Peptides against a protein of PDB entry 3ESW. Designs and how they scored, part 37

Target 1, 322 residues: chain A of PDB entry 3ESW
Amino acid sequence: NNIDFDSIAKMLLIKYKDFILSKFKKAAPVENIRFQNLVHTNQFAQGVLGQSQHLCTVYDNPSWHSIVLETLDLDLIYKNVDKEFAKDGHAEGENIYTDYLVKELLRYFKQDFFKWCNKPDCNHCGQNTSENMTPLGSQGPNGEESKFNCGTVEIYKCNRCGNITRFPRYNDPIKLLETRKGRCGEWCNLFTLILKSFGLDVRYVWNREDHVWCEYFSNFLNRWVHVDSCEQSFDQPYIYSINWNKKMSYCIAFGKDGVVDVSKRYILQNELPRDQIKEEDLKFLCQFITKRLRYSLNDDEIYQLACRDEQEQIELIRGKTQ

## One batch from the design tools (peptide; aimed at target 1 F19 Q311 Q313)

Design b2_p19_2_s2 (made by RFdiffusion4, then SolubleMPNN; from b2_p19_2, 13 letters changed)
Fold by OpenDDE base, seed 1:
Order: structure tokens, then C-alpha cells, then sequence
Structure b2_p19_2_s2 (fold): chain B 322 residues (1-322), chain A 19 residues (1-19)
């Protein structure tokens, strides 16, 4: 009996797709109860949910994308991308070109566009006066600062002239296009928006131990790639654990299509206790939020993303990123 | 390929269950 292996394979693929799609149906009542209980009883879970409500959607703003593209020196950026692409002579197509674009954006952002600010310059004494600044503490925003989603303002006194300088910690990335300075939070916030403005798949990665960075989905490499604007780093997830010898417990990635625990990509050594939530509850939480983010997607989109999710999970478990 | 996707899923599932 000639077993029609092709027909069997097709049937198996259909059943597989149906099975995958079934996982993304609306949550059962028991899952909703579990979710509600978890976010109400576990502070870490509540924090992850709160971050997802902002970070997963805020950067999907076409008006912001237009403002970004109008602000950046696109001629310089593309000139440099074209130059670097031409050196390697690779006919690997449009997918590898995007990797060159991200690398140039990292260079441009750090070298030409944005500034690290430990302490501000004195508003009275002018440029390169931050060495004379003494922190006095933090306060709430004034009426002007509050217009730009500012929760905290750091206050500094100049040791030379005695004047007060305010350093507002703006969360509005459009305001950051004007101020062009900040710490890891401001850097990552604006850089995430910049990458999104080029139509890229980007996630915001939050580390519990006071650092943040991005991930970019490379179509050329067919995986999520570490991107740190502060470090001008591309595909170097090891820099924190190995180079910095940083101790870490949690790294959570937030994107428009999902929330993912990416701790295994970055925590290679010096792991701190993961005692903020049960592992099974964190897994459930991320899956639940991801499911909700995908409710409006069609079956093909859901299936494609599910396949991507599975590939990432294999990578994370096996440590095959590099 | 679609076959590769099935293989990846099965592999992932196995790994996740063993972890």
C-alpha cells in the first residue's frame, strides 16, 4: 500500500496549525481568575503588567515616526550605511542592509546625536560645567516640565555661581529629540522610537537591576538581536554578565506582539535570586499578556508569530545566540 | 519550510518539558 506521505504531511501540518491557533483563543475563566489574582497579589507581576500597558504600544505612533524621521540626518545615515554595505560586497540582499542600518543608527545616535548626562551643565555658566554641579535632590515637575510626561526633576547647585539647574527626567521621547541628553532610560526610550520609526520590529528590554536596552528582530539573522544604544552595541548580549560582571535576576522584553522573559539571553553568570515571582507564574503572566496583545491578529499572523516564539524559546534554552 | 516549523515546535516542546 503506497502510503501517500505527502497527504499525511499536509494533514499533520493542518492539525499542527489548528493546535497552535487554539492556544491563542480567548482566555478561559480560570485563566482570567489566575491572572487577576496574580497581578493583585504579586508586586513584580503588577509591575510587568504596568510596563506592558505602556511599552508594548506607546512606540506605535505614526505621528512620532514622522517627527523622528524629519529630525534625524537621514542623508548622513544612509550615506554611511551605503558605504559600509559596499565594503563587504555581499549580495545578501535587503535583509542584511537592515543590520547595517541598525549599526549606523547606533553610531549616529551615540556619536552625533545624543549625550550622556550624569550631571547637567550649569544653565548660567554654560557648556562643560557639570563638574561644578552638586546634587540637592529631586522634586516634582513644574507646570512646563509636566507637559512632557515628567515625573521627577533632579536639582543641582553650581559650586561656582550658586545658581540652581534643573534636570527633568522626561519620559516623552519627542521632548528628548529636543533635549538630546539623558541616562540609560532616556537613551533607550528615544532609541526604541528611532528604530520603530524605520519600520523595524523592536522590543524594549527592562532589567530589574537598573539597566534598559533594545532588541531588534533581524530578518538576516532570523532572530532577536541585542541592541544597546548607550554602548553602541549590536549582538553582544554577554556584555553585562561577562564584560561588566553585572549581577542580574530578570530581563523582560516588551514589544507590540508580546512580552517575553529574555533573562537566559543576558544572565550568563552572577545570577541573583529569582525570588520576586514563581517561575511558572512569570511564564503564565508573559503568555497571558502576549495572548491579549495578539487578539486582533488574523490566523496567519498568529501562526507566524507563534513559530517565531518557538524558535526564540529553543535559542534561549540552548544558549545558541552566539 | 512548514516541516521545519513542526520539527522546531516538537523540539521546543520536548526541551521545555525536560527543563
Amino acid sequence: as target 1 above (322 residues)
Amino acid sequence: SELEKVQQYLLAKKILEES
Scores: peptide ipSAE 0.022, ipTM 0.554, DockQ to the pose 0.120
OpenDDE base, seeds 2, 3, 4, 5: peptide ipSAE 0.009, 0.015, 0.012, 0.011; ipTM 0.495, 0.490, 0.506, 0.548

Design b2_p19_2_s3 (made by RFdiffusion4, then SolubleMPNN; from b2_p19_2, 12 letters changed)
Fold by OpenDDE base, seed 5:
Structure b2_p19_2_s3 (fold): chain B 322 residues (1-322), chain A 19 residues (1-19)
Amino acid sequence: as target 1 above (322 residues)
Amino acid sequence: EEKEKIELYLKAKKILEES
């Protein structure tokens, strides 16, 4: 009996697709109860949910994308991308062009567009006066600052003139296009929006130990790629654990299509205790939120994303991000 | 598709600037 291996393979693929799609059906009552109990009893779970409600959707704003594209020097960006692509990209096909684009956006953002702000310059003394600034603490936003989703304002006194300078920590990325300064939070926030404005698949990565960065899904590399705007870093997930010797416990990625624990990509050594939630509960939480984010997608979209998720999980288990 | 969208945007912007 000539086993028709091709027919068997086709049947297996159909059954596999149906199995995958079955996982993305409406949550069972027991899963809803587990989810509700988890987010009400575990503070870390509540935090992840709260972040997902913002970070997974906020950047999918067409009006913001238009404002970003109108603000950036697109002629310069594409000139540089085309220049780099012309050197090496033709041999690798069209899919590598987006990698060159992200690399140029990293360069442009850090070198030409945005500024790191440890301390603000004195509003009275002018540029290059941050060395004279003494922190006095933090306050709530004033009436003007509150218009731009500002939760905290850092207050500084100038040692030279005695005047107070306010450094509002704006969460409105459109305001950041104007201010063009901040720390890792402002950098990652605006840079995430910038990447999204080019139509790219992007995740916001939150690290519990006070850092944030992006991931970009490279069609060329066929995987999620580490992107840190502060560091002008592309595909260097090891920089925190190895280069900085940073101790970390959790890295959670937030995207429009899912929430994923990406700790294994970034926590390579010096792991801190993962004591904020049970591992199985965190896995359940991320899967449950991801399932909710995909409820409006069609079967083909769900299947494609599920295949991508499976490949990422294999990558994370194998430690092949080297 | 992304390159096409941006090319269309740049074309539209140029038309608006020349108008």
Scores: peptide ipSAE 0.018, ipTM 0.388, DockQ to the pose 0.013
OpenDDE base, seeds 1, 2, 3, 4: peptide ipSAE 0.009, 0.014, 0.016, 0.016; ipTM 0.438, 0.465, 0.356, 0.471

Design b2_p19_2_s4 (made by RFdiffusion4, then SolubleMPNN; from b2_p19_2, 13 letters changed)
Fold by OpenDDE base, seed 5:
Structure b2_p19_2_s4 (fold): chain B 322 residues (1-322), chain A 19 residues (1-19)
Amino acid sequence: as target 1 above (322 residues)
Amino acid sequence: EEKEKVEQYLKAKKILEES
């Protein structure tokens, strides 16, 4: 009996596709109960849900994409991308070009566009006066600052002139196109929007230990790639654990198509206790939110994303991001 | 319009690289 291996393989692929699609059907009543109980009883789960409700959708705004593209020096960006591509780009086609684009956007953003702000300059004394600034604490936004999704305003006093300078922590990324300064939060927020404006697949990575960065899905590398705008870093997930010797417990990635625990990519040593939630409950939570985010997608989109997710999970288990 | 320009640029670049 000549086993038609090709026919068997085709049948297995069909069955596998159907199996994968079955996982993305409407949640069973028991899953909804588990989810509701988890987010109401576990503060960490509630935080992840709250972040997902914002971070997974906020950057999918066509009007914001237009404003970003109108604000950036696209001629300079593409000139530099084309130059680097011509120098080092093999005939590897369109897929590698996006990696060069992201690398140039990292350069452009850090070197030409945005500024790190440990302390603001004095509004009265002018530029390069941040050394004279003493923190007085934080306040709520005033009437003008509140227009730009500002939750907190840092207050500084100038030691030279005695005047007060306000540093509003704006969460409106369009306002950040104007202010062009901030810390890791503002950097990651605006840079995530910038990458999204180029039509790229991007996730916002939240680290519990007060850092944030991006991941970009490289079609060339066929994986999620670490991207830190603050560090001008591309594909260096080890920088926190190894180079900084940072202790970390959780890294959660938030994208339009899913929420993923990416801790294994970044926490390579000095792991802090993961005591905020049970591992199985975190896994369930991320899967449940991901399932909800994909409810409007067609079967082919769901299948493609599920295949990508499976490859990422294999990567994370194998520790191959070295 | 700018998103369309970026998409057109990327398409034009692809065509130029494949030619």
Scores: peptide ipSAE 0.016, ipTM 0.392, DockQ to the pose 0.020
OpenDDE base, seeds 1, 2, 3, 4: peptide ipSAE 0.007, 0.000, 0.000, 0.010; ipTM 0.385, 0.323, 0.353, 0.413; seeds 1, 2 fail the geometry check

Design b2_p19_3 (made by RFdiffusion4)
Pose (drawn by RFdiffusion4):
Structure b2_p19_3 (pose): chain A 322 residues (1-322), chain P 19 residues (1-19); non-standard residues A184 YCM
Amino acid sequence: as target 1 above (322 residues)
Amino acid sequence: DDSDLELINLRLSAEEIVN
């Protein structure tokens, strides 16, 4: 009995596909309650649910993608990307071009395109002039800035001239293309959209301890890559936990294809207690949403995506890539 | 959860053998 593995191996892969295609089916009402309910047992759940709604579908918008592309200096971007491909892009330029593009976009965005804003410059006094602004709090948007999905307008008084510069906080990333300034918040909103506008596979990663950033899928490294625009950073998920020494509890990724707990990629010391939601319930929560996010996908799509997810679990469960 | 992980490991082993 030379036991035939190749037979048994080829078999299974078949059986596994059925298991997978079954998993991403229905929404049998049994687990539906578990969902509609969990979202009332727990707010960390309502939190994730709410954000999934604001953040997964939103950046897939051709009208926006095109405006961003019109607006960005593509000639400049692609020139530099091409210049860096010139100084030899790996023996296998095997979709490595895509990585060189993301890196260059980070550079353009930071060195060139967008600008940080703690307190704003005075609107009437010069440009370099923020430390003579004392803040008078925050308030609602006026009529004009109400158009751009704004909740809070921080207002400031200029001690040197008396005028009041205001700093609306927008969520319409197209508005940010104009204002070209802000904090992680909007830096990240616009950068996610920018990445999506090159048709890249992109995600919004949310840290409960007040920071946000991106994840981009590198077909060259065939895995997700951490991208943080504020820090012009490429593949440095440790940056928060180690370099900054920031204490963190949870990290959640959002995208068209799903919602995934990516904590393990980032919270690699200074771990805070994860005391917000039964870990079993969180797994369920993401799965149910990811499943819901895919009813309209076909079998080949449902499967290929589920494998990428699995490849990611093993990466996180373990301590490494591959 | 453990069963799901075991199935994933069997799948990867099957792909390795096929290759």

Design b2_p19_3_s1 (made by RFdiffusion4, then SolubleMPNN; from b2_p19_3, 10 letters changed)
Fold by OpenDDE base, seed 5:
Structure b2_p19_3_s1 (fold): chain B 322 residues (1-322), chain A 19 residues (1-19)
Amino acid sequence: as target 1 above (322 residues)
Amino acid sequence: DKEELELIEKYLKAKEIIS
């Protein structure tokens, strides 16, 4: 009796689709109570929720996308992408073009566009004077700085001229298109917007141990890919744990379609205690927020995203990238 | 959990067969 595996497979897929869709129905009252209790009693959970309310939606701004695309040297970018694609891309199909685009954007951003700012240059002495700058501390924004979503301003005194230089930590990515400088926060913020402006699926990854980066969903690789603008890094999730020997406890990815604990992708060794929240509560929290983010999606969209989620979970559990 | 993982694996295998 030749088992009709195709028929069985089709039936299984139908049942699985129904099962997946059932998970994204409106939350039960008990789940809402659990969620409310968790975010009110657990500081880490409240932090994740707060970040999700900003990071999951802020970059979905068409006006910002237009400004970004008008600001970047698109001719240079696409020229370089086309050049790299012409070498090897034709053999791999059109989907690989986007990977080349992201790699070029990493290059362009780090090499041509944005600057690392450990300490600012002196406003009076001019360029290459950061070595003369002494930190005095941080303060709130002034009236002008406050226009650009600035929570903190670092204050520096020049050892040469004695003048004060302000380094506003702007959270407005459009302002960052003007200032073109910052640390990992500013880099990741603006670079996330840049990737989004090209219509890419992007997540903002927050690490509890004071670092941030991106993930890009590669249609070619059919998975989430590590992207760090500061490091000009593509698909090197190991750099923090292995190369830097960084100790880490949590890595949480924030995207328009979900919040995901991606710690297993990046924390390969030197794991710090995960004592900020119970593992089951964190899993519940991420799933609950993800469910809310998808409430407006249709059944087909929900199903497609859920398929990606399941593949990612398999990857994270097995430690094998497909 | 283990049950969900098994279901996912079956789904992925089924998808592979009919793709």
Scores: peptide ipSAE 0.028, ipTM 0.557, DockQ to the pose 0.794
OpenDDE base, seeds 1, 2, 3, 4: peptide ipSAE 0.019, 0.017, 0.019, 0.018; ipTM 0.548, 0.525, 0.530, 0.492; seeds 1, 2 fail the geometry check

Design b2_p19_3_s2 (made by RFdiffusion4, then SolubleMPNN; from b2_p19_3, 12 letters changed)
Fold by OpenDDE base, seed 3:
Structure b2_p19_3_s2 (fold): chain B 322 residues (1-322), chain A 19 residues (1-19)
Amino acid sequence: as target 1 above (322 residues)
Amino acid sequence: DEEELERILKVLEAKKILE
């Protein structure tokens, strides 16, 4: 009997799809109970949930995307992207264009657009006066600062003129388009929005050890790519563990379609104890939140995302998807 | 279909290693 391998292959694909889709059905009562218990009893889990409620959706704002695109020098950006893309003679196809775009956005953002702010310039003395600034501490926002999702304001005194300068830590990325300065938090926040404004799939990566960065999904590379606006870094996930010799415990990626523990991508050495939550509970938590984020998606969308998730998991385990 | 089958095989292999 000639085995129809083509028919078997097609049947396998259908059955596998159904199996995958079954994992994204409405959560069972037992899963809901487990989730509620976890977020109420584990502070780290509560933190991840809280971050997901903001970071997974905040950047999906069409009005913000329009404001970003109106603020950036798009002519310069696309000129540079086109120039770099043309060097490869289009041999790698159109999908590589987005990689060039992200690389140019990294360059543009760091070199032309945004500024690192260890200490602010003195409001009275003007530009390039940060060396004269002494930190006095932090306080709550005033009435004006509070309009822009400001949690804390760093206070500095000028050693030259004696005046006080306020450095509000704005979380409103639209305000950051005006201020054009900050530290890793402000950089990552605004840069995440910038990437989203170009229609890219982007995740915000939170590291427990006080750093944040982005990931973008490269259609060319067919994987999530490390992107750090502070470092003008593209696809260099090793920079923290290897180059900085940074000790880390958790890296969690937050996107519109999911929450993923990406620690294995970035924690290559000097791993700190992962004692904030049980590994099984963290896995469950991320999967549960991801499932909720996908409730409105159709079966094809769910399946495509699930396939992407599986490839990422292979990458995180083996260091490669192929 | 072939590409998807190869992908699934890789996933299954990876899962087996993890278990």
Scores: peptide ipSAE 0.291, ipTM 0.841, DockQ to the pose 0.074
OpenDDE base, seeds 1, 2, 4, 5: peptide ipSAE 0.018, 0.259, 0.061, 0.248; ipTM 0.599, 0.821, 0.713, 0.814

Design b2_p19_3_s3 (made by RFdiffusion4, then SolubleMPNN; from b2_p19_3, 12 letters changed)
Fold by OpenDDE base, seed 1:
Structure b2_p19_3_s3 (fold): chain B 322 residues (1-322), chain A 19 residues (1-19)
Amino acid sequence: as target 1 above (322 residues)
Amino acid sequence: DKEELEKILKYLEAKKILE
C-alpha cells in the first residue's frame, strides 16, 4: 500500500493545532490558585502583573493613534524612508519598508522631536540653564499636573536666580507630545505609542536595573527586533551587556498579545542573581498572563501567535538573535 | 503544509531544550 504522506501530514497538522489550542483553554482551578498565591506572596510577580495590566493594553487606543499621527511630521518621515529605501535598491517589498520606517522613526524621534532631560532648564532664566539647577527632591503633583497621570514631580532650584522649577514625570503619552522631553521612561512610553500608531506589533521591555526600551516585530526579519529610542538603536540587543557592560537580572517584554521573559536576548554577560522569583514560577506567570490576554482571540489567531512564541523561544535559547 | 511541518519540528526541538 502506497503511504499517503500528504494525508499523514494533514493529520499531524490537525492534531498539532488541536494540541496547541488545548493549552489556551480556560485555566484549571489549580492554575488559578497557583497564580493567586504567586502574585500575593511574591512581590516581583505582583510587579509584573501590575505592569501587564497597564502596558499590555494602554497603547491600543485608536484616539491616541490619531493624535500621534496628526502631531508627527509624516511628510518628512515618509520622505526620508522613501529616500533610504530607494538607495538600498532592494525589491524586498513592503516588509523591509517597515524596517526602514522604524529606523527613520528612531532618527526623527531622537534628532527632531524629543529631548533628553537630566535636569530642566530654569523657568526664569530660560534655555540652556540646566547646569545651574540643583535637585531638591521629589513631591506629589499639583492639581494641574495630576490631570496628566503624573505620580512624581522633581523639584529643582536655580543656583543663579534662586527660583524653583518643577519637572513633572508625566505618564500620559499625549502630554509628552506637548512637553517633548524626559528620561528613558518618557522616551520609551511615547515611542511605544508612536510605533503602535503606525499599526506595528510592539512590546514594551522593562529591565529591573532601571532601563526600558521597545521591541518591534519585523515581518521582514520574522522576529522581534530590539528598538531603543534613547540610543537610536535598531537590532542591537547587545548594547547593554557588551557596550555598556551593564549588569542585569531581568528583562520582561509587555505586549497586547503576551508577556515574555526576554532576558536571554539582552543579558549576554554580567548576569546578576535571578533571585526575585523561581524560574518556573516566572515562566508560569508569563504564560498565565499571556493566556488571559488571548482569551478573546479565535483559534487561528491563537495558533499563529503560538507558532510565533515557539520561534521566539527557540531564538532565545539558541542565541540566534544576532 | 511543508512550512507547518517545519514548525512542528521546531516546536519539538524547543520543547526538548526547555525540558
Scores: peptide ipSAE 0.018, ipTM 0.576, DockQ to the pose 0.130
OpenDDE base, seeds 2, 3, 4, 5: peptide ipSAE 0.018, 0.015, 0.016, 0.014; ipTM 0.585, 0.557, 0.510, 0.498; seeds 2, 3, 5 fail the geometry check

Design b2_p19_3_s4 (made by RFdiffusion4, then SolubleMPNN; from b2_p19_3, 11 letters changed)
Fold by OpenDDE base, seed 5:
Order: structure tokens, then C-alpha cells, then sequence
Structure b2_p19_3_s4 (fold): chain B 322 residues (1-322), chain A 19 residues (1-19)
């Protein structure tokens, strides 16, 4: 008897879709109670929730996207993308073009657009004077700085002229288009917005051990890809654990469609104790927030995202997608 | 979950069969 494998496969896909969709039904009362108890009793859970309320939605601003696209040298960017695509991309199809775009945006951002700021230049002495700057500490924003979502201002004194220079840590990415300087926080914040402005699927990755980066969903590679604007790095998730020998405990990715523990992608060695929350509770928390973020999506959208999530989980567990 | 993982594996196999 010729087994009709096609019919079996079709039936399996239908049943699988039904199964996946069943996971995204409205949360049961018991799940809501568990969630509320978790975020009220566990500080780490409260932190993840708080970050999700901001990072999952803040970059979905069409007005910001327009301002970004008007600010960037799009002619230069696309010229460079087209040049690289013409070398190798034609053989790989249209989906690889977006990977070239992200790589060029990494180059453009680091080399042409944004600046790393360990210490600011002296406002009085001018450019290349950061070596003369002594940190005095941090304070709250003034009235002008407060207009741009500034949580803290680093204060520096110039050893040469004695004047004070303020380095406000702006969280408004539109202000960062003007200032064009910062550390990993400002870099990742603005670069996340830049990628979003090109219509890309992007997540903001928070590391508990004081670093942040992005992930981009590559249609060519059919997976989430590590992107670090500070390092001009594409698809190098190992750089922190291996190259830097960084010790880490948690990496959490925040996107419009979900919150995911991506620690397994980045913490390859020198793992710090994961003692901030029970593993089961963290898994539950991320799933619960993800479920809430998808409440307005239709069944087809939910299904496609859930299939992508499952492939990512296989990747994270096994080190590869089947 | 082991059962969920098995179902995902079956899904991937089914997709491959239909390609």
C-alpha cells in the first residue's frame, strides 16, 4: 500500500496549526494570578515587564521613522548596498539584499554617523579635549535636557579651563539623531530605531551585565541574527562570551511581537548564576508578555510568528534549526 | 516539553515532504 505521505503531511500541518493557535487563547484566570504575583514579588520579573512596556512598542512610531529616513544619507547607503549586492547577491535571491542593507547600516552608523563617547569634549575648549575631562558624578536633568527623556546627566570638569561640561544620557532617539554620540545605550537605542525605520523585524537585547545590542530577523537566513552597532557586528553572537570573555547571566530580547530569553545564544561560557528568578517563572513571564503583545493579531499572523518562535527555540536548545 | 518538541519535529518533516 503506497502510503500517501502528502495527505499525512497536510493533516499534520492542520493539527499543528490548531495546536499552536490554542496556546494563544486568552489567559486563564490562574495564569493572570500567577503573572500578577510574579511581577509583584520578583524584582527581576518587574524589571522585565517594565522594559517590555517601553522597548516592545516605543520604536513603532511612523513619525520617528520618517525623521530617521530624512536624516540618513539614503543615497550613500543604497549605493553601497547595491554595490555589495551586485558582487554576490544575485545568486542568492532578493532576500539577501536586506542582510546587505543591515551590514551597510552597521558600517554607516559606526563610520559615518554616530560617535562613541567615553567622556565628552569640553564645551569651552572644543574638539578632541575629552582627555582633559574629569568625571564629577551624575545628576538629574535640567529643564532643557528634560525635554528629551533624559534620566541622568554625567558631569565633567575640564582640567584645562575649569569649566563644567554636561553629558546628558538622552533616551529620546530623535535627540540622538542630533547629538550623534553616546555609549552602548544610545548606540543601541538609535540603531534599533534606524533598523525599524527600514521596516525590519528588530529586537532590543538587554544583558543584565551592562550591555545592549539588537537582533534582526533575516529572511535570507530565516532566523534572528545578532547585530551590535557598537562593534559593527553582524551574526557574531559569540563575541561577548568568547572574544571578550564576558561573564553573563541573562540576555532578554524585546520586540513588538514578543519577549524572549536569548541567553543561550550569547552565554556560551563563563555563565554567572541565574538566581534572579526561577527558570520556569522566567519562561512563563516571557510567554505571558508575548501572548499579550499578540492579542490583536489574527490567527494567520499568530501562527506564522509562533512557527518562527518554535524554530528559534529549537535553535537555542540544539544550536541549530532543522 | 518533549511532546511539543516532537510535534515541532513532525511539523518540520511535514513541511519538508510538501516542498
Amino acid sequence: as target 1 above (322 residues)
Amino acid sequence: DKEELELIELYNLAKKILE
Scores: peptide ipSAE 0.048, ipTM 0.725, DockQ to the pose 0.801
OpenDDE base, seeds 1, 2, 3, 4: peptide ipSAE 0.046, 0.041, 0.040, 0.036; ipTM 0.729, 0.678, 0.687, 0.655

Design b2_p19_4 (made by RFdiffusion4)
Pose (drawn by RFdiffusion4):
Structure b2_p19_4 (pose): chain A 322 residues (1-322), chain P 19 residues (1-19); non-standard residues A184 YCM
Amino acid sequence: as target 1 above (322 residues)
Amino acid sequence: SLDEFWMNLRLLAEHILES
């Protein structure tokens, strides 16, 4: 009995596909209550649910993608990307070009395109002039800035001239293309859209302890890669936990293809208690949403995606890539 | 878990076929 593994191996892969295609089916009403309910037991759940709605579908918008592309200096971007591919892009330029592009976009965005704003500059006094602004709080948007999905307008008084500069906080990333300034918040909103506009596979990563950033899928490194525009950072998920020494509890990724707990990638010390939701319920929550996010996908798509997800679990469950 | 079981069998099958 030379036991035939190749037979049993090829078999299984077949059986596994059925298991997978079954998993991503229906929404049998049994687990539906578990969902509609959990979103009332727990607000961390309603939190994730709400964000999934604002953040997964939103950046897939051709109208926007095109405006961003019109607006960006593609000649400059691609020239530099090409210049860096010139100084040899790995023996296997095996979709490595895509990585060099993301890196360059980070540079352009930071060094060139968008600017940080703690207090705003005075609108009437010069440009370099923010530290003579004392804030008078926040309030609702006026008629004009109401168009751009704004909730809060921070207003400031200039002690040197008396005029009031205002700093609307927009969510319409197309508006940010114009204003070209802000904090993680909008830096990240626009940068996610920018990444999506090159047709990259992109995600919005949310840290409960007030920071947001991106994840991009590198076909060259065939895994998700951490991208933080504010820090012009490429593959440095440790940056928060170690370099900054920031204490963190949860990290959640959002995208067109799903919602995934990516905590393990980032919260690699200074771990805070995860005391917000039964860990079992969180797994369920993401799975149900990811499943919901895929009813209209076909079998080949449902499967190939589920494998990428699995490859990610092993990466996170373990301590490393591969 | 059941999911982990199936996933580990798949990875084993792929590893055998690569050898």

Design b2_p19_4_s1 (made by RFdiffusion4, then SolubleMPNN; from b2_p19_4, 13 letters changed)
Fold by OpenDDE base, seed 3:
Structure b2_p19_4_s1 (fold): chain B 322 residues (1-322), chain A 19 residues (1-19)
Amino acid sequence: as target 1 above (322 residues)
Amino acid sequence: SEEDLYVKLAELAKEILKK
C-alpha cells in the first residue's frame, strides 16, 4: 500500500487551516468581558489599546501616500536602488529589490530629507543657530499649531537676539513633510508613512523607554525586519540593548493587521521589570486587538497572516535573528 | 498544546510538499 504522503500532507494543512480559522471567529462573550475588564483596570493595557486605535490605521491613507510620493525625490531614490541592485548582481528576483529600496529610503531620509532637531534654529537668526537656543519649557499649541495634531510646543529663547522660537511637536506626518525636522517620534512617524506609501507592510514599534522605530516585512527574508530611520539601521535589532546598552521592558509593534509584543527581538540584555501587566494578559490583549483588526478579512487572508504570525513567534522564541 | 501540535504538523506537511 503506497502511502500517498502528498495527500496526507495536504490533509494536514487543511486541518491546520481550519484550526487557525477557528481562533479568528467572533470573540466569545467571555473574551469581550475579559478585554473590557483589562483595559478598564490596567493602565498599560489602556495605553496599548489607545495606541492601536491610532497607529494601526492612521498610515493606511491613500491621499497621504500620494502626497508623500509627490514630495520625495523618487528619481534619485530609484536611481540609487537600481545602482545598488545592479552592483550585487543578485538574480534573486523582485523580492530582494524591496530590501534595497528600504535601505535607500533609510539613507535618503537621514542624509537628504529629514533633520534631527535637538533644539530648533532661531526663527530670527536663521539656520544653524540652535546652539544659541535656551529651553524655557513647554506649553499647549496655538490655533495654527493645533491644526496639525500638536499636543506640545517646546519654547526656546535665543541667547543672541532674545526672540522666542516655538518648536511644535507635530503628530501630523504631512506637516512633517514641510517641517523636515524632529526627534525619534517625528522621524518614526513620517518614516512609517513613507514606507507605507511604497505599499510595504510596516509596523510602528513603541518602546516604553522613550524610543520608537519601524519594522518592515521583507518578502525576501520572509520575516519582520528592524528599521530605524534615526540610525539609518536595517536589520539591527541589537543596537538598543547591545550598542546603546539600553535598559528596556516592553517593545510593542502596531500594524494594520495586528499588535505584537516584539520585546524578545530587541531586549537582549538589561531587561527591566515587566511589571505593568501580567504576561498572560498582555498576550491576550495583543491577540484580541489583532483579532479585531482582522474581522473584515477573508479566510485565506486570515490564514496567511496567522502563518506569518506563527513564524514570527517561532523566530522570537528561537532568537534566530542573531 | 494543541496549537503546538498543529504547528508541528503544518511544518512537517510543508516539508513533505517541498520534496
Scores: peptide ipSAE 0.044, ipTM 0.723, DockQ to the pose 0.821
OpenDDE base, seeds 1, 2, 4, 5: peptide ipSAE 0.019, 0.016, 0.022, 0.015; ipTM 0.518, 0.461, 0.512, 0.471; seeds 1, 2, 5 fail the geometry check

